# Ledger of designs, part 300: peptides against a protein of PDB entry 5HOI

Target 1, 351 residues: chain A of PDB entry 5HOI
Amino acid sequence: FRYMPFSPAGTPFGFTDRRYLTMNEVGYVSTVKNSEQYSITVSFFDVGRFREYHFEDLFGYDLCFLNEKGTLFGQSKTGQIQYRPHDSIHSNWTKIIPLQAGERITSVAATPVRVIVGTSLGYFRSFNQFGVPFAVEKTSPIVALTAQNYRVFSVHYSQFHGLSYSLSELGTSSKRYYKRECPLPMSLPNINSDMKKDANLDYYNFNPMGIKSLFFSSYGDPCIFGSDNTLLLLSKWRSPEESKWLPILDSNMEIWKMSGGKETTDIHVWPLALAYDTLNCILVKGKHIWPEFPLPLPSEMEIRMPVFVKSKLLEENKAILNKKNEIGADTEAEEGEEDKEIQIPVSMAAE

## One batch from the design tools (peptide; made by RFdiffusion4, then SolubleMPNN)

Design b1_p27_7_s1
Fold by OpenDDE base, seed 5:
Structure b1_p27_7_s1 (fold): chain B 351 residues (1-351), chain A 27 residues (1-27)
Amino acid sequence: as target 1 above (351 residues)
Amino acid sequence: SEEELERLREERRARRRARLRELINAK
């Protein structure tokens, strides 16, 4: 097993010289290999609110987190981090995180008020937005981080226990836990079934946990999107005994519905954020499950509990088609059976 | 009105289905 640097919705290089370091509802950060250096571009979806900017990266930043106030960069091996405010009024700052032999920064997160660094040895380091340290805590090995305001959602890995999660609040004086290293009911990537396609192996080598992204919803609920393409939301996290993960979207089911019941193997959902009742995402076409360049415009998918079974909908539609064919001999036979779009009931249709 | 909200939802669904069909049919 190898700890890899994780950033929300980050993409691998694959066979290219470019990748996305991170993307979310605010924008996307790309890096391009340029001989011995990298060129980083920070782009925004609201071009009226923020100006795109770029800089030369001599350190090879492999970690990134974008928020509405700035961008945090990190180098997993050297321990270097850099915060770049979007507003030129505020200065950039750089810091070296002390790493032990073989330790890696695995994830970074930033809010307008906090900077968080997680490591492969389970060091959880917290800072203010100016890089002033608050605390260092020893946890289980950290594999992913996201943060909103003062709240942090962390994913941990143990070779013996698999995935766990924590939800914490970083006040001025202390860290409060709402959840501490609780089991995370997310399926890990299945190497044997999925690795028959080279593109899946490349992605697995980049992200062995299969966590495409994690974020907080607009309501402040932790969300995670795994390799199974299911969006999980942590409900009732303020009540530890009542807290549960809700599978609020099966994106493969929603693609199938939107296609009129056609099996598609080249359309993929890439998650950005959850805003109210809609998943903001990139619809990706191609061999790779991740977006390429240029980045397609974001799409929305309405959240729905996966209560429908494809096989039942196919059987019901076959039964309706057979009844229509028994009643209506005279309607034009020329539209081939393969192109007959499955009538998905309007109540079940993907928005 | 609830009817206007449902109409706006159906128009969104139709646009998303159309965009997905365009993506599927794009070579």
Scores: peptide ipSAE 0.025, ipTM 0.614, DockQ to the pose 0.452
Fold by OpenDDE base, seed 4:
Structure b1_p27_7_s1 (fold): chain B 351 residues (1-351), chain A 27 residues (1-27)
Amino acid sequence: as target 1 above (351 residues)
Amino acid sequence: SEEELERLREERRARRRARLRELINAK
């Protein structure tokens, strides 16, 4: 096993000179080999909101994380990271992460307020959006990271213990754990069954964990999409004893149903994000399980679990808040209520 | 209305199903 650089929904080069470094609901980052350098393009799905930009990469960035404010790049071997705001108002910054002999940056994440670097030795490095360091923590080896606002979802790997995950919040002065290196119930790629196809071997060599992507949902729930094409959502993560992974979408089963029960071995779901009740994804047709060039338009796949309860409860809570504001009731309660656990009623766990 | 919202959701579901069927049936 080798620690490989992971980026959310990143694709291998395969037989081409180009790949996606990352993609999500905001857009996609591509890199093209150009002799001794790479050309990186940051593209957006909402072309009205953001302008596509490109630059020459002399370092060979193999890590990327895209958010609504900027793009974080990393080079797994050299430890170089670069943050590029999408706007021209904020300056780009570059930093070298000190790496030990054989250490690799395995994943990077960026939010509008935090930059996170994870390594093959389990170094978790946190920064603000300007590259000012907060802390260095040693954890189990990090294989994947994602972040939303102040929250970080990290996946760890041990040869002895398999996959684990952490969920943490990076405040101004302290790191809070909601979950710390808990078992992750995700199946690893099975080399013997799936590797009969060269395309699967190429993907395995690129991503031996089979984690196609991980992200936070629009509700701030950690999501992971593995090699089994099942979307797992971490529910009740604020209550550590009640927290569970929910298989909210079997994408193979959904493709099978939508095909009318035909085996479709040439259609693949490539996850981007979970927005409310829908997986935003690329539907890939072809030999490769990942999107090629040009990138197909995103598609939406409906999840089966009634995340509608959270949406209805959030809509109801917003409607109640808006009604309270219309009635002139005191505004002091608003700042603390966004973080209140929406208790899913027990009755809806049984249907 | 809740009924209009449900109808809009069902129309979106139908469009998504149609698009995937087109992709499946595309040569």
Scores: peptide ipSAE 0.025, ipTM 0.611, DockQ to the pose 0.393
Fold by OpenDDE base, seed 3:
Structure b1_p27_7_s1 (fold): chain B 351 residues (1-351), chain A 27 residues (1-27)
Amino acid sequence: as target 1 above (351 residues)
Amino acid sequence: SEEELERLREERRARRRARLRELINAK
């Protein structure tokens, strides 16, 4: 296992000179390798709200976090971070995070009020939006971070205990934990099953935890989207004893339903954000599970708990088709065999 | 009206399903 720089919905270079550093509901940050330099572009989905901007990156930023006020960049090996407000009114700032030998910045997050840096040694560094430091805490090794307002959702990894998570609030005077290094019931990528395709190996090398993204919902609930393509939401986190992870979307099941029950092995969900009852995502068609260039327009999927098993639905639909064929033996209607869309029961149809 | 809001939601859902079908069927 190697600690890799994580950014929400970041993509690998693959065999290309370009990748997405991060993407979410606000926009997407791309980087293009130009010989000795990188060109970074910050693009927005709401083109009326913000102007796209670009700059030359001499440092090779491999960490990024985009919010409604600015973009945080980081370099995992050197410890350099840069915050760039989207407005021209506020100044950019740069800092060097002190790293120990072999330490890496593994994730960065930024809100309009906080900047957070997490490392492979479990150093959790907090700053205000101007880069003024608040505290340094040592936790279990941090593999992913996201933040909303004053709240931070952190994912930790231990070789002995696997994945854990913390949910904290970064006040002015103190850090409050709602959850502290609690078990995270997310499946890790299975190297043996998933690595049959070179594209999956490339993604695993880029992101060995398989965390495609993590974010807060519009209601402020921590969300995580793993390699199993299931969206998990942390419910009731204000009540530590009642808190539970809810599998609110099986995206593979939803793609399967939307395809009329056809096995689509070339369609992938790339998560951006959870807004109310809809997952904002990129639907990716192709060999790679991540979006390429140009970025497809975002799509929305309704959240639904996976109550139904694909195998049962296939059996039920076969039974219905067999009954229809037994009853319909007399009507010679040459309805072409190929487009037998699986009738998903209306109760299961994505409304 | 609530009915117009529901109709607008259904039209949006139908457009999303159509777009996904187009993506699925796009070569």
Scores: peptide ipSAE 0.023, ipTM 0.594, DockQ to the pose 0.522
Fold by OpenDDE base, seed 1:
Structure b1_p27_7_s1 (fold): chain B 351 residues (1-351), chain A 27 residues (1-27)
Amino acid sequence: as target 1 above (351 residues)
Amino acid sequence: SEEELERLREERRARRRARLRELINAK
């Protein structure tokens, strides 16, 4: 295992000269290789609210976090970070994060009030929106960060303990923990089963943890979307003893339902954000599990607990079909079993 | 009205299903 730079919903270059550094509900940040330079574009889904902008990147930023006020960039190896407000009223600022030998910035996050930097050695660095430092804390190695307002959701990795998470609030004077390095019940990518396809290996090399994205919901609940394509939400985090991860969406199950029960191996959900009861996402068609260029328009999926077993639905529908065929005349039997839309109960139909 | 909100939700749901069906059926 090696620590890789993580950004929410970031994509690999693959065989291309371009990738998404990050994307969420606000927009998407792309980078294009141009010789030894990169051209970065910050694009928005609400074109009326924000104007798209671009700049030349001489540093090769490999970390990014987009919010409603600005974009944070980071270079994992050099420790350089840059904050760029979307408005022209506030100035850009650049800072170098001191890194030890072999240390990498693994993730960055920014809110309108906080900038957070996490490293492979577990250094958690906090700043205000102007790059003024608050504190440096040493935690377990940080692999992913997201933040909303003053709250930070951090994912940690240990070779001995696996994945853990913290939920903290960065006040003016102190950091408060709601959760501190608690076990994260997320499945890691299975190298042996899933890596038979070259495209999956490329993604694994880019993101060994398989964390496609993490964000806060519109209600301020930590969310994580792993390689299993399940959206986990941390419920009741204000009550430490009652807090639990809820699998609020199996996106593979929802795709299967929406397909009429057809196995679709070429459709993928790429998570952006959770707004109320809907996952904002990109539906990706193709060999790669990540969106290519141009970016498709966002889609929404309703959150649903994975209460259905595909096998039971298939067995029930086969039993209904067999009963209909036993009662009804021979004639419509010739349309091949593969094309029959599974009657998904309306209450279960992917909405 | 709650009924109008529910209709708007159903129409959004139908549009999402249609778009995914188009993606599935797109060659």
Scores: peptide ipSAE 0.026, ipTM 0.613, DockQ to the pose 0.524

Design b1_p27_7_s2
Fold by OpenDDE base, seed 2:
Structure b1_p27_7_s2 (fold): chain B 351 residues (1-351), chain A 27 residues (1-27)
Amino acid sequence: as target 1 above (351 residues)
Amino acid sequence: SEEEEELERLKRREERRKKLKELVNAK
C-alpha cells in the first residue's frame, strides 16, 4: 500500500495537464501544469459572493481544502502548507511542517477557525486560522481529513485493522473525542474486479482507498462517499453507544432507477456536499468516473435509504411481464424486450 | 407559505429528475 495525498473530491491528471485539487459546495480548485510550474485557480459556484482568483505555484501543491473563508494548500513531500484567504483583509501565510524520512502529509483540512494536517505516520497537527500551532498528537496513520468549525473527521488506515475513523472537537484548551479510532464500515476498492477498466486503475493509483469525498452535512454529521458510490452518514455520534453509520444514498441504484432500469456504465455521481436531504454532486458522463474540464454545473440528488435490491426489482418486473404475456394482451408494441423501461413504483422512483 | 415552499421543492425535484433523464438519454 502507498499513502497518497488525499483532498475531498480531488481528481487525477490522467492523460491531461490539468486536474481538480478539491471541490465542494463552495467551489472548485484547479491546477494546470505549465512546464516546471503550476497555475492554480480557485473558482466559486456563487460568483456573486466570491471572486475567482489565480496564482502561480512553484511548489507543486498536491493537497487542497476549500472553505468559505480561504483555501489551504499543501505539498505532501516537502511539508509546505499555505493558507490563502479569499478576501484581501487577511494575509496569506506559509509554513513548513517537519516531516520524518519517508513521512508524507496525506491530508489537510481548514475551517474559518482551524487548520489541520495529517500524515502517513499518524501525526495530527492542529493550528488556528493564522497558522499558530495548538498541538501535535500521534494517532494511527491518517489517510483523509475534513473539518467543520471546531470538529474534525479523520480517517485512519492500518494494515492490520483496515479503516478506522475519529471524530474530535478542537477547543481552545483541549481536544475532545466523540469517537476515537473506531472501525469504519466502508468497502475498499476491489482491485481484481474493478481494475478491468483502465480508467479505474488510473483512479486507484491516485486514490487507493477509493474515498471520493468526505464532509460534514449541513447538520454537522460526518459523511463519507466511497468507491461503492454509497453515501454513509454517521448518526447519533454524540452518544457513543448509539452511534451508527447509515447508508443514506446508493447513487448507483438511484442512477439505475432514473435510467428506467437500464444499466448505465457512463454516468457517475461525483459528491460535493450534503445539504439537508440532498446530495450536492457533479453528474459525470463519460469513461472517467471523475469530472473533466469544463466542470459541469452541480446537481442535487435526494437521499434515500437503499431498501430495494436491484435483482428483486428485475425479478418482479419479469414476473409482471410474464403475467401480461399469459393474459394475451396483444400489446403489438414490437419494441424489443431490451428497450422496455422498467416501471419503477412512483413512490420509489428517484424524484 | 409552507405549501409554496413545498411546491417549489417539488418543482426543483422534477427539474432535477428531468435534467438527469436528459443526461442519461443524451447520446
Scores: peptide ipSAE 0.023, ipTM 0.591, DockQ to the pose 0.553; fails the geometry check
Fold by OpenDDE base, seed 4:
Structure b1_p27_7_s2 (fold): chain B 351 residues (1-351), chain A 27 residues (1-27)
Amino acid sequence: as target 1 above (351 residues)
Amino acid sequence: SEEEEELERLKRREERRKKLKELVNAK
């Protein structure tokens, strides 16, 4: 196993010279290889609110976090981080994070008030938005970070204990834990079944944890979207004993519904954010499970707990079809079985 | 009207917000 740099909804280069460093509800950050350097572009979905900007990256930033006030960049090997406010009124700042031999920055997060750096040795470093350090804590190895305001959602990995998560609040004087290194009930990528497709292997090599993204919902609940394409939401996290992960969306099920019950292997959900009851996402069409260039417009997918099993829906639809055929005895219209759109119950249909 | 569409969007958002709160708070 190798710790890889993680950024929310970041994409691999694949066979291209370009990738997304990160994307969310605010926008997307791309990097393009230009010989010995990179060109980074910070783009926004609301072009009226923010102006796209670009810069030359001589460091090869492989970590990124975008928020409404600025973009944090990081270089996993050198420990260099840079914060770039979107507003020209505020100055950019650069800092080097001290790394031990073999240590990597594995994830970075930034809010308008906090900057967080996590490492492969479990160093959790906190800063204000101006790069003033608050604290260094040693945790289990950090594989992913996200943050909203003062809250941090961290994912940890141990070879002995698997995936865990923490939820903390970074006050001015102290760090409060709501959850501390609790088991994360997320499935890791299955190397044997999923790696039969070269595109899945490329993604696994880029992100061996299979965490496509993690974010806070509009309500401030931690969300994670794994390789199983299930959106998990941490409910009741203020009460540690009552806290539970809710599978609020099976995106494979929703794609299956949207396709009229056809198995589509070429449509993929790429998560951006959870706004109220809708997953903001990119619907990716193609061989790669991640968005390519140009970036498609974001789509909304309504969250629904997977209460229904596909097999039961198929059985019910077969039973309905058989009943229709029993009533309509005489017309031997051999309309081929393959093309009939599965009637999804109205309770399951997206409005 | 654009106002009716916006009101209907707001109503849908509020109903969705209620359903999500019920899901998150469901025991």
Scores: peptide ipSAE 0.008, ipTM 0.401, DockQ to the pose 0.053
Fold by OpenDDE base, seed 3:
Structure b1_p27_7_s2 (fold): chain B 351 residues (1-351), chain A 27 residues (1-27)
Amino acid sequence: as target 1 above (351 residues)
Amino acid sequence: SEEEEELERLKRREERRKKLKELVNAK
């Protein structure tokens, strides 16, 4: 295992000279490799709210976090970070994070009021939006970060204990924990099953944890989307004893439903954000599980608890078809057996 | 009216669902 730089919904280069550093509900940040330099573009989905901007990156930023006020960049090996407000009224700032030998910045997050840096040695560094440091804390190794306002959702990895998470609030004087290194019930990528396709190996090498993204919902609940394509939401986190991870969307099941029960191996959900009852996502069609260029328009997928098993639905539909055939009800046209759209119960159909 | 806003919200939801189904079923 190697600690890799993580950014929410970031994509690998693959065989291309370009990738997305990050994307969310606000927009997407791309980088293009131009020989010895990189050109970074910050693009927005709401073109009326912000103007797209670009700059030359001499450092090779491999970490990024986009919010409504600015973009945080980081270089995992050198420890350089840069914050760029979207508004030209506010100045850009750059800082070097001191790293020990072999230490890497693994994730960065930024809100309008906080900047957070996490490392492979578990150094958690907090700053204000102007890069003024608050504290340095030693935690378990940090593999992913997201933040909303004063709240930070951190994912940790231990070789002995697997994945854990913390939920904290970064006040001016102190850090409060709502959750501190609690077990995270997320499946890790299975190298033996998933690595049959070269594209999966490329993605695993880019993101060994398989965390496609993590974010806060519009209600301020921590969300994580893993390699299993299940969206987990942390409910009741204010009550430590009552807090639960809810599997609020199986995106593979939803794709399967939308395809009429056809096995689709070329359609993938790429998570952006959770807004109310809908996952904002990119539907990716192709060999790669991540968006290529140009970026497709965002799609919305309704959250629903995965109550139904695909095998049961197939068996029920087969039983219904057999009953229709026994009753001598006119088989409407011989659409080939492979093209028969599975009748999904109306209660299960995405409304 | 609140009913017209809800009906417009439902129509937008149905259009989004249709576009999503079309994208999933696009060869």
Scores: peptide ipSAE 0.023, ipTM 0.560, DockQ to the pose 0.555
Fold by OpenDDE base, seed 5:
Structure b1_p27_7_s2 (fold): chain B 351 residues (1-351), chain A 27 residues (1-27)
Amino acid sequence: as target 1 above (351 residues)
Amino acid sequence: SEEEEELERLKRREERRKKLKELVNAK
């Protein structure tokens, strides 16, 4: 097993010279390999609010986190981190995180008030927005981080216990835990079933945990999107005994409904953020499950509990079609039997 | 009105469905 650098919705290079370091509701960060260096571009979806900028990266940053105030970069092997405010009034800063032999930075997160660094040895390092350190804590090995304001959602991995998560608040004087290394009910990628396609192997080598992204919702609830393409939301996290993961969207089911019941293998959901009742995402068409270049415009999917079974909807529609044929309704729809769209009831259809 | 909001929601739903059909049918 090898710890890989993780960034929210980051993409692999694959066979290309370019990838996304991270993307979310604010924008996307890309890096392009040049012969001896990298060129990084920070792009925004709201072009009226922020100006796109680029810089030359001599360090080979492989970690990134984008927020509304700046971008955090990290180099997993050297321990270098850089924070770049979007506003030119505020200065960039650089710091080296001390790493032990074989230790890697596995994830970084930044808010307007906090910077967080997680490592393969489970060092959790917290800083203010100016890079002043608060504390170092030893946890289980960290594989992913996200943060909103003072809150941090961390994912941990143990070879013996699998995935766990923590939810913490980084106050001025102390760290508070709402959840501490609790089991995460997310399936790991299945190497034997999914690796029959080379594109899945490339993605697995980039992201062995299959965590496409993690973020906080607009209501401040932790969200995670795994390799099963299900959006999980942590509900009632303020009440430790009542807290539960809710599967609030099966994106494969929603694609199937929106396609009119056609099985599609070339359309993929790439998660960005959860705003109210909608998943902000990129709809990806192609062989790769991740967006390529240029980035498609974001799309929205309504969140819904996966209550419907495809087989039942297929049987019901087949029964309706058979009844229409028995009633002698000459709907001379010359569309061949294979192209007949499943009429999904409006209440059940994907939004 | 609640009716106007529901009509706008239905319109956005139809637009998303149309966009996905166009993506599915694009060779």
Scores: peptide ipSAE 0.040, ipTM 0.609, DockQ to the pose 0.450; fails the geometry check

